# Peptides against a protein of PDB entry 1MQS, part 47

Target 1, 223 residues: chain A of PDB entry 1MQS
Amino acid sequence: ILKMLFLNKDLNNNDNITTITDDIFNQQEIIWKVLILDIKSTATISSVLRVNDLLKAGITVHSLIKQDRSPLPDVPAIYFVSPTKENIDIIVNDLKSDKYSEFYINFTSSLPRNLLEDLAQQVSITGKSDKIKQVYDQYLDFIVTEPELFSLEISNAYLTLNDPKTTEEEITGLCANIADGLFNTVLTINSIPIIRAAKGGPAEIIAEKLGTKLRDFVINTNS

## One batch from the design tools (peptide; aimed at target 1 L11 Y136 Y139 F217)

Design b2_p24_7_s4 (made by RFdiffusion4, then SolubleMPNN; from b2_p24_7, 9 letters changed)
Fold by OpenDDE base, seed 1:
Structure b2_p24_7_s4 (fold): chain B 223 residues (1-223), chain A 24 residues (1-24)
Amino acid sequence: as target 1 above (223 residues)
Amino acid sequence: SKPIVAKSAIKAPENPKLPELILE
């Protein structure tokens, strides 16, 4: 999250949020930015960052994407919103109206190809594609609640996996989704795990899928 | 016109090792 506030630059992750923001604030010229959020991302930001952290990151103002926002044509904007057609349309409208000087777009989850194509097409029509500086996604595929605890927050995963009415195809699909989430989490943490799972259940399936994904990734990146 | 490219916020490990799977 802090990375996106600093326009996805590499940050020293060895320190706490306050230390990182203090160091950057003291060592680098602050770039003032607008932060555009939705309801979901607002909750996330509020849970992780303090107002002072936002200020130190150069956030001069933050607003909801659906709110009427005043134009700040000389100020770059960071969008941190859900990857929806509605949000894309709003971003494009903001682009058309020259609401901000630059657009750094960060989607909370994966951006589907069809929506990416829609965004690209609409931006192309505006003739202002140069103002789109970054497009990132998959920021919130997992939630870290504590240093050693995180959740993918897949709705009713346990219930679905233990419901006798759930089909094998549904279980397989869910396990694949969980493995994908864990894969993304591992890569985000930037550490190779020892995967520990119970035998004889969905956990084993997930662990095997995750292991395969990680191995394939390692092999492909080393080639 | 620059093509719009979406990048994942996920970083690849710099020195990737093979994961170890322990089933218990």
Scores: peptide ipSAE 0.076, ipTM 0.515, DockQ to the pose 0.688
OpenDDE base, seeds 2, 3, 4, 5: peptide ipSAE 0.067, 0.069, 0.064, 0.074; ipTM 0.457, 0.519, 0.478, 0.455; seeds 2, 5 fail the geometry check

Design b2_p24_8 (made by RFdiffusion4)
Pose (drawn by RFdiffusion4):
Structure b2_p24_8 (pose): chain A 223 residues (1-223), chain P 24 residues (1-24)
Amino acid sequence: as target 1 above (223 residues)
Amino acid sequence: SSTIEKKNVYDNENFNNNGTDVYL
């Protein structure tokens, strides 16, 4: 999360510290930025970061994508928002409106090609595609409550999974999301683990789903 | 037409590959 608040700096290069000392902050000399969150993504940040931490990272203000936000045409913006048609539209609207000097679009989970092309087509007919400095799938779609306790914030799962009423489609879709939440965690750990799961029920489906996802990931790296 | 380039946060990160096998 902090690396993102630094415009995903230090990326594409060297350094292995963990929570930047102040003397180094003064090495790059950092400038204030607007931080745009949404309902879901605010729940992710406010769990691990205090307001003081945000300022210390150069974040002047933070507001939801849906609020009426007064313009700051000369101030950078970092959007950390869910990969939704609704949010993308507003990014396009803010982009046109010239709400901010720059855009650093960061997606909470992962943006589908479906929507990447959407955002891209809309932005193309603006004379301002140049202002979008970066678009990143961040893979931080979970909440870390305690140091080693995390949640996918998918309430009422035991019910949805065992309710006879539930479709054989709703179940597949739910497992697919849980498979993603895990995938989002696994990428954060930066370790491709061995999947072990109890057979017969949802844990297996999710295991085999996550297995396939992690399998492709390992492939679409080297070959 | 202009385009937008999307990137992944892990594009320059290293992974400890312990395999993708599923054990049931």

Design b2_p24_8_s1 (made by RFdiffusion4, then SolubleMPNN; from b2_p24_8, 14 letters changed)
Fold by OpenDDE base, seed 1:
Structure b2_p24_8_s1 (fold): chain B 223 residues (1-223), chain A 24 residues (1-24)
Amino acid sequence: as target 1 above (223 residues)
Amino acid sequence: MKTITLHNIFDNEKFDIKGTEVIF
């Protein structure tokens, strides 16, 4: 939850909520945000956080998704809501109306594929996909593209890597292909980058494979 | 020094699932 309030940035987990919020509040420029909840998520938030914790996290206002909300076109919004068609439709409507500057969407549980496809389709039609910065659920974490994006043009890579039915062999093979593509890209840019990846998923596997390739290349080129 | 951050993301233009992307 705290991670969500800080736009899914990594937080040091060893401190209590109050300490974390105090430290961030004191050390960083506060990004003021709106928090949009539903009835279920309101109960969840209320069980874990105090009002003061929300303020320290930069939440200036929190509202229910079904409530009439005033436009704040210069303010980013965090949605923390149930993965329902109704909530998706409201979010898309808020997007269409430019209700907020940026949209950080967090679903309280797994987003079914059909609803993900519906969200994607509706957002695509709006032409405002760039305003959606993040979508998270129980199983998915993805950030919508920033200007400095490189694509390997591998079709359905995300789906394949995140489908529970995909075999380990298929995952490993795909990760290897991605790592090869990235390796070639790195060679093209003529610099050795720092590689960052989230732990515990395909990104880590790719990072490890890429790192190995780069190390091997450097060793062989300097020999 | 450039940083490569690996993400599974939607396509920015279409908000469609394209694949694994890299941000430099």
Scores: peptide ipSAE 0.064, ipTM 0.458, DockQ to the pose 0.043
OpenDDE base, seeds 2, 3, 4, 5: peptide ipSAE 0.043, 0.052, 0.050, 0.044; ipTM 0.470, 0.496, 0.548, 0.473; seeds 2, 3, 5 fail the geometry check

Design b2_p24_8_s2 (made by RFdiffusion4, then SolubleMPNN; from b2_p24_8, 11 letters changed)
Fold by OpenDDE base, seed 1:
Structure b2_p24_8_s2 (fold): chain B 223 residues (1-223), chain A 24 residues (1-24)
Amino acid sequence: as target 1 above (223 residues)
Amino acid sequence: MKKIELKNIFDNEKFENNGTEVIF
C-alpha cells in the first residue's frame, strides 16, 4: 500500500517496510495527490492506514470513484479500485474530461485480459494515453482485521459452503474465489505458506486450487 | 504487485506477455 501511495517507487533499501514509521515519509519528496477508491478498496486502506498516514503520503483528498469529484487538472491521481468494467469506464471518463494531471491506476486484484483490452481500446480512442503513467495489479483484495488476521470479505461464505442446498458448481465457484483471495494475500505477504486442509470438503478444494495457483506462479516467475 | 506495461497496451501491438515484471 505505501509503495503504491508513493507511485510504486522503491521506498529506500528497506524493501521490508513492516512498520509505518515517520522515517518512511521523511525520506520521500511529498507529491500531493488525490486518492480514488471504491467501497472495497476503502475498506482495505482503512484497515491498515489512518487518515494521517494518507496525509503523510501526500494524499490531500480521497474520494469514492462513483462520487461526483471536482476536477483537479494540475494534481495527479492514484486510483486504487477493483478491476471492473464500471471502474474502467469511470477512469476513462475522468481521463477524457482531464479531471487530473496524471493517472496512476492500481487494481486491487489481477485485471482480466478482456478488461485490459477494454481499457486499452478506450484510452486509445481518447488520444490521452500519455496521462496514464502506471497500471498495476496490486493483489490487495483483503482487509486486515487484526495484526495477524485478514478477511477476504466474502459474504456468507461459511453458510454457502455448509448449506446442503448449495450446488457443487456454487461450492466450486466459491472455493475458486476464496483461493484467488488467498493467492493475492500470499503474494502481498511475499511468503510461501504451508497449506493444511481437511480432506473431503471445501477446504481441500480451496487448498488444491491455491496450491495450483502458487505453483503456476512460481513456474512463470522463474522462467 | 504486477506492473502492466502501457506501451504494449496502447500501441495496438499484441499484448505479448514479454515483460510483466511481477515486482513483489
Scores: peptide ipSAE 0.086, ipTM 0.463, DockQ to the pose 0.048
OpenDDE base, seeds 2, 3, 4, 5: peptide ipSAE 0.059, 0.080, 0.060, 0.064; ipTM 0.368, 0.453, 0.372, 0.383

Design b2_p24_8_s3 (made by RFdiffusion4, then SolubleMPNN; from b2_p24_8, 11 letters changed)
Fold by OpenDDE base, seed 1:
Structure b2_p24_8_s3 (fold): chain B 223 residues (1-223), chain A 24 residues (1-24)
Amino acid sequence: as target 1 above (223 residues)
Amino acid sequence: MKTIELSNINDNNKFKNNGTEVIL
């Protein structure tokens, strides 16, 4: 939760909430944010954090997703909500209306594929995908730092691919994870790309997996 | 139409799409 409040930056988990917030405050200027919750996530946050903890984390305002909220176009927003069609539609509507400057989306549980595709499709239509900086759930974990740069934040990918002890199954698994990340990224940029990959290595495996996912997506959406 | 280039993950850990880069 604290990691989320600090825009999913790495935090020292050994410190208490006060120490973490104080250290961050001393190291960098506080970024004021809006926190958007639903009923379930409100209970979760309230069980772990106090109002003062939120303020120290830079949360100036917290609101329920279903509440009428005033536009704050110069303020970034953190969403921490259930992965539902209703919440997706509200987030997209907030995006369309330029309600906030940036969108950091954190789902409280796994986002089903159909809802991911729906989110991606709706976001693509808005032409404002660049405002979505982060999407997190059990399976989605990518950062958009700028329109031209994305990070999948896959730990030790290079090491795993280059370790002679890595099995073919492990390589294939990692390539699948990369392809999944790329797929999610592609969906957010409102364009189905041509995929080019070097032959005879992980790039080819990734390209094949990604291509399959994109083809399946296109078939399912045209159906 | 955009192109994603998947080149040598072993070297760059980067993928490009007409200037857009994906970092692993």
Scores: peptide ipSAE 0.076, ipTM 0.568, DockQ to the pose 0.057
OpenDDE base, seeds 2, 3, 4, 5: peptide ipSAE 0.064, 0.064, 0.058, 0.060; ipTM 0.552, 0.558, 0.500, 0.481; seeds 2, 4 fail the geometry check

Design b2_p24_8_s4 (made by RFdiffusion4, then SolubleMPNN; from b2_p24_8, 12 letters changed)
Fold by OpenDDE base, seed 2:
Structure b2_p24_8_s4 (fold): chain B 223 residues (1-223), chain A 24 residues (1-24)
Amino acid sequence: as target 1 above (223 residues)
Amino acid sequence: MKTIELHNINDNNTFINNGTEVIF
């Protein structure tokens, strides 16, 4: 998160959030930015950062992407939002309207190729591609409740997985979403784990999906 | 090498990774 708020510049990782923000605040000219969030990313940020931390990171204003936002044409914007068509369309509309000076786009999870192509196409049509400074997948689609505890914030996951009325398609879809969340978490921890799951049921499905994602990631990063 | 163990605990699916607990 902090790295993103500092426009994905390298930060010295050895310090507490407060120390990092204070050190950066003291060493560099503060670039004031707007932070645009959705409901999910708001929860993610709020789980680990306080308003004062955002201020120290140069965030002058934070707002919801779906909220009516006043133009700040001289201020750069950081988007940290879910990878959805709706959010992409809003970002492109903000670009068209010159709502901000620069656009730093960060998705909470992996942006599907079709949506990336859609974003690229729409941005190209605007003729304002030069204002898009960054596009990143942050893999931060989870809430940290404690240092050793996080939640994927998937409502009724247990109930859905254990309801005999739930379809196999729904179970498989939910297991995929869980595996995506776990994948994001693993990438954040920066350690490839051994995955253990009980045989049979959702746990195995999740383990297999997660294992596949991790293998694919390792292959793609080593190539 | 870290291990992720997936568990069904207290009506939640969780995993543990060397002390890190994930609830979903």
Scores: peptide ipSAE 0.066, ipTM 0.551, DockQ to the pose 0.032
OpenDDE base, seeds 1, 3, 4, 5: peptide ipSAE 0.058, 0.060, 0.061, 0.052; ipTM 0.521, 0.573, 0.573, 0.549; seed 4 fails the geometry check

## One batch from the design tools (peptide; aimed at target 1 Y136 N190)

Design b2_p25_1 (made by RFdiffusion4)
Pose (drawn by RFdiffusion4):
Structure b2_p25_1 (pose): chain A 223 residues (1-223), chain P 25 residues (1-25)
Amino acid sequence: as target 1 above (223 residues)
Amino acid sequence: SDTADDFINKVENQNDNYLNELYNN
């Protein structure tokens, strides 16, 4: 999360510290930025970061994508928002409106090609595609409550999975989401683990789903 | 549009590099 608030800095290069000392902050000399969150993504940040931490990272203001936000045409913007048609539209609207000097679009989970092309087509007929400095799938789609306790914030799962009423489609979709939440965690750990799961029920489906996802990830690296 | 294609390619490259860095760490 902090690396993102630094424009995904230090990326594409060296350094292995963990929570930047102030003397180094003064090495790059950092400038204030607007931080745009949405309902879901605010829940993720406010769980691990205090307001003082945000300022210390160069975040002047933070507001939701849906609020009426007064313009700051000369101030950078970092969007950390869910990969939704609704949000992408507003980014396009803010981009046109010239609400901010720059855009650093950061997606909470992962943006589908479906929507990447959408955002791209809309932005293409603006004379301002140049202002979008970066678009990143951050893979931070979970909440870390305590130091080692995390949640996918998918309430009422035992019911949805065992309710006879539930479709054989609603179940597959739910497992697919849980498979993604785990995938989002696993990528954060930066370790491709061995999947072990109890057979017979949802844990297996999710295991085999996550297995396939992690399998492709390992492939679409080297070959 | 050419502008849309260039934008998509830039984003894909950024995300690929990002995932490669996650993999190598």

Design b2_p25_1_s1 (made by RFdiffusion4, then SolubleMPNN; from b2_p25_1, 14 letters changed)
Fold by OpenDDE base, seed 1:
Structure b2_p25_1_s1 (fold): chain B 223 residues (1-223), chain A 25 residues (1-25)
Amino acid sequence: as target 1 above (223 residues)
Amino acid sequence: SSVAQELIDRVEKLNQEFLKELYNK
């Protein structure tokens, strides 16, 4: 998240958020930027960062993507939003209207290929593709509720997984979504977890899927 | 379009670079 707020620049300090922000604030000229969130990402950010952290990161203003926002054509924007068609359309509209100087797009979870293609097509029509500085989709997709406890905020996950009427396909799909969220979490915290799951249930399925994703990631990045 | 494909390629490249960076830490 901090890396995102600093436009994905390398952060050399592994210290706490305050130390990192202080160091950057003291050593470099702060680039002031706008942070655009949705409801889900707002909760995520709020669970991890304090208002002062945002300020130290150079966030002058934060707003919801669906809100009417004043144009700031000389200010770069960081989007941290869900990978939805609606959000893509809004971003493209913001691009068309030159609402911001630069667009740093960060999706909270994996962007499906079809949505990436849609984004690309729409951006291409605008002729302003150069203003899109980044599109990342491997960030945190959870809310921290308690120390060492987080939630992916998947609606009715427990109910769905434990409802005997739920189909195998539905379970598989939900488990895949959970695994994706966990995978994004791993990438965000840059720490490979030891996975523990109860046997014989959806937790095992999730664990297996997550393990596979992690293995594939390691293989692909090292190749 | 060619521009669309270029953007896709750029995005994919940036993402891959970013992921590699994360992995190497």
Scores: peptide ipSAE 0.164, ipTM 0.753, DockQ to the pose 0.712
OpenDDE base, seeds 2, 3, 4, 5: peptide ipSAE 0.129, 0.171, 0.049, 0.147; ipTM 0.718, 0.753, 0.638, 0.740; seeds 3, 4 fail the geometry check

Design b2_p25_1_s2 (made by RFdiffusion4, then SolubleMPNN; from b2_p25_1, 12 letters changed)
Fold by OpenDDE base, seed 3:
Structure b2_p25_1_s2 (fold): chain B 223 residues (1-223), chain A 25 residues (1-25)
Amino acid sequence: as target 1 above (223 residues)
Amino acid sequence: SSEAEKFIKKAEELNNKFLKELYNN
């Protein structure tokens, strides 16, 4: 959550919330932001952060996504909302209306592929993809721009990874397939990426597998 | 931390609820 509030910058996880916020507040210029929540995420935020913590994180205003919100075209917005079609449509509408200067979208759970594709398509149509600075869920962190967004076209990947009935073997197998797809993509673009993944889940497994493949490839190519 | 655990738990609950809704639709 703190990472999100600081635009998904790397934070020292060894420090408590107060120490982190104090250090950042004292050392860096505060970027004032709007925080957009839904009912579910409001409960989440309230359980972890105090109002003072939000202020220290530079949150000027927090509002519900379904609430009528005034335009703040010079203020960046952080969305922390459920991955639903309704919320996506609202975000896109906010984008179309230039409601905020920048959009940092964080979904409270995994974003299904179909919704990701829908989001990407709608954003591309607006011509304002550059305003979408980040899209995050528990498995992904990426910038939604046409040049940087692609799909491996793996059906039901997120559903499978998040289904509690899915076995560890199935997860491992799927992660391997995803890593292979990503590796092939990297080879196609002929650029070595910086790999970023959420810790403690399938994304980390994928990142590790991809990293290994890339290392092996580099070693073999330079040998 | 206890806060992190709470966050994870809530996230899991939300995810499970979402999945349940998807399967029922």
Scores: peptide ipSAE 0.006, ipTM 0.322, DockQ to the pose 0.018
OpenDDE base, seeds 1, 2, 4, 5: peptide ipSAE 0.000, 0.000, 0.000, 0.000; ipTM 0.261, 0.281, 0.238, 0.286; seed 4 fails the geometry check

Design b2_p25_1_s3 (made by RFdiffusion4, then SolubleMPNN; from b2_p25_1, 15 letters changed)
Fold by OpenDDE base, seed 5:
Structure b2_p25_1_s3 (fold): chain B 223 residues (1-223), chain A 25 residues (1-25)
Amino acid sequence: as target 1 above (223 residues)
Amino acid sequence: SSEAEKLIAKAEELNEKFYKELFNN
């Protein structure tokens, strides 16, 4: 939870919540942000964090996703909500309305393929995909720095990679294709996506392949 | 189980662990 509140930065999980928040508060400038929750995630957060912990994490305002919320166009927002069509539509609507400056989306459970595709499609249509900085769920852990990343059929490929019916060869091929797509996007937009992959899964394979391609490119460009 | 199935299973396990940690921390 704290990792999410700090925009999914790496945190030392060996310390208790209070120690982590105190250390971060003392070492780094607080980035003020909004936390958007649903009923389920509110219960989760409330069970683990105190109000003071949220404040120390830079959460200025927290509200329910279904509540009327005032626009804060200069403030980044963290969503921690259930992966539902309704929540996705609300997030997209918030994006369309420029309700916040940046969107860090964290789903409380696995986002189904169809919903991921729907999210990607809707975001693409808005032309504001650059505001989507992160999307996380049970399987996905990536930072989107540029709108073009949503145009990559990464979602379909990633979901196929998680289908137990998919062969090893298909998985390897898809991972390569995803890495190639990401690499091409990097070259096209001259921006580097940060892919944080869950360890031990297809996402890690993709990240490693992409990393290798990027390193090779840098070496070849400097030679 | 294929190597792919093992990788998927491992990924699922790791993800489950991550979410458990997320909710407990």
Scores: peptide ipSAE 0.006, ipTM 0.301, DockQ to the pose 0.021
OpenDDE base, seeds 1, 2, 3, 4: peptide ipSAE 0.006, 0.000, 0.000, 0.000; ipTM 0.353, 0.305, 0.282, 0.286; seed 4 fails the geometry check

Design b2_p25_1_s4 (made by RFdiffusion4, then SolubleMPNN; from b2_p25_1, 12 letters changed)
Fold by OpenDDE base, seed 1:
Structure b2_p25_1_s4 (fold): chain B 223 residues (1-223), chain A 25 residues (1-25)
Amino acid sequence: as target 1 above (223 residues)
Amino acid sequence: SSKAKEFIKKVEEENNNFYKNLYNN
C-alpha cells in the first residue's frame, strides 16, 4: 500500500509506516496527489493507514470513484479500486475529461485479461495513453482487524462454510476466492508464509489451493 | 488496434518487472 501511495517507488520495507513516511517527508519534496477509492478499498485503506499517514504520503484528497469529483488537471491521481468494467469505464471517462494530470491505476485484485484488453482499447481511442503511468493489480484486498491478523471481509463466509445446506461445489468456489485473496496478500507483503490450517475443513482446502498457487508462482518467477 | 497491443505489452512488462523486483528484494 505504501509503495502504491508513493507511486510504486522502492521503499525500505523493514521500517514501520511512520518511520517510512517521516523519512520520505523529510528527504523528498512531497508530491501531492488524489487517491480514488471504492467502498472495498476504502475499508482496506482505513484499516491499515491513519489519516496522518495519508497526508504524509502526499494524499491531499481521497474520494470514492463513483462520487462526483472536481477536476484537478495539474494533480496526479492514484486509483485503488476493484477490477470491474464499471470502474474501468469511469477511469477512462476521467482520462477523456483530463480530470487529472497523471493516472496511476492499481487494482485491488487480479485484472482479468478481457478487462485489460477493454481498458487498452478504450485508452487507445482517447489518444491519451501517455497520461497513464502505471497499471498494477493484485494489491492487498484485506482489512487488518488486529495486530498480525487480517480479514478478506468476504461477506458471510463463515456462515456459508458452516451452513449444512451449502453444497460442496459452493464451498470449493468460496475457498478458491479466499485462496486468491490470500495469494494477492502474500504477493503484496513480499514474503512466503508458512501455511497452517485446521485439518478436515474448509481451511485445509484453502491452504492447499494457496500452497499450489504459491508453488506455481515461485516456479514461474524463477524460470 | 496496434496501439492497444502496445499498451498491453507495456503494462505487462512493467508489471513483470515490478513483481520480479519485489521478490528479489
Scores: peptide ipSAE 0.173, ipTM 0.782, DockQ to the pose 0.626
OpenDDE base, seeds 2, 3, 4, 5: peptide ipSAE 0.126, 0.220, 0.123, 0.124; ipTM 0.732, 0.811, 0.727, 0.722; seeds 3, 4 fail the geometry check

Design b2_p25_2 (made by RFdiffusion4)
Pose (drawn by RFdiffusion4):
Structure b2_p25_2 (pose): chain A 223 residues (1-223), chain P 25 residues (1-25)
Amino acid sequence: as target 1 above (223 residues)
Amino acid sequence: SEEIEEKLTEENEEKHEEFLELAEE
């Protein structure tokens, strides 16, 4: 999360520190930025970061994508928002409106090609595609409550999974989401683990789903 | 772990480059 608030700095290069000392902050000399969150993404940040931490990272203001936000045409913007048609539209609207000097679009989970092309087509007919400095799938789609407790914030799962009423489609879709939440966690750990799961029920489906996802990830790296 | 980080970085950059290429079209 912090690396993102630094425009995904230090990326594409060296350094292995963990929570930047102030003397180094003064090495790059950092400038204030607007931080745009949405309902879901605010729940992710406010769980691990205090307001003082945000300022210390160069974040002047933070507001939801849906609020009426007064312009700051000369101030950078970092969007950390859900990969939704609704949000993408607003980014396009803010981009046109010239609400901010720059855009650093950061997606909470992962943006589908479906929507990447959408956002891209809309931005193409603007003379301002040049203001979007970066677009990143951050893979931080979970909440870390205590130091080693996390949640996918998918309430009422035991019910949805065992309710006879529930479709054989709603179930597959739910497992697919849980498979993603795990995948989002696993990528954060930066370790491709061995999947072990109890057979017979949802845990297996999710295990085999996550297995396939992590399998492709390992492939679409080297070959 | 570094390889995974590099991979994620590459994916993001390649995707952003693709976005810019599409926007130029």

Design b2_p25_2_s1 (made by RFdiffusion4, then SolubleMPNN; from b2_p25_2, 12 letters changed)
Fold by OpenDDE base, seed 5:
Structure b2_p25_2_s1 (fold): chain B 223 residues (1-223), chain A 25 residues (1-25)
Amino acid sequence: as target 1 above (223 residues)
Amino acid sequence: SSEIQKALEKKNEEKFKEFKELAKK
């Protein structure tokens, strides 16, 4: 994920995310970029990154792919989205409208050949293939394995959690709401999950809250 | 882990190359 955010620069993987972002932020000129996500990729990123990691990575604006977005023709864009026909069409439309200067396209899972060909064909018609600098599969779908997360307001939560104007109280409250939603999902599917979360961010807060809720539930039901 | 990462990078490079070839048509 970090490599993607830094436009495929080599990063030292021996350090934690915070150390890496701090070192880069302090030592190198930041290239400002736009990050475009969908619901699935939003959940993925929110589970891995801490608050302000995006800013340290040079993400000036982040938004959902289906949202109305203002043109930033002088700013490179990173797409991290699901490999769907709908997303491809939106990317091509953004390309046609010269919405960004460069397009770094990343898919959450493998883009099948038929969709790759479709993307290439549409891009060819535009005559703007030179603006596409990347088409990669990131294979990060294993981080968020539960499709039930789509029923949660995860997209809005991610935007709120990464807004520098958001207060600690608001973050805590939002994390509690997310944990409640996840808890309800766990009860619905009648399966106890193994909780995994990145340390030092909202994901950890959510994980702790969820863990507490599950433990309390088990204790109360076994009494 | 390093081997997997290298393999993934190679695969992505090949995929992008294929994309560029398809888009030149």
Scores: peptide ipSAE 0.514, ipTM 0.909, DockQ to the pose 0.330
OpenDDE base, seeds 1, 2, 3, 4: peptide ipSAE 0.507, 0.522, 0.505, 0.515; ipTM 0.907, 0.911, 0.905, 0.907; seeds 1, 2, 3, 4 fail the geometry check

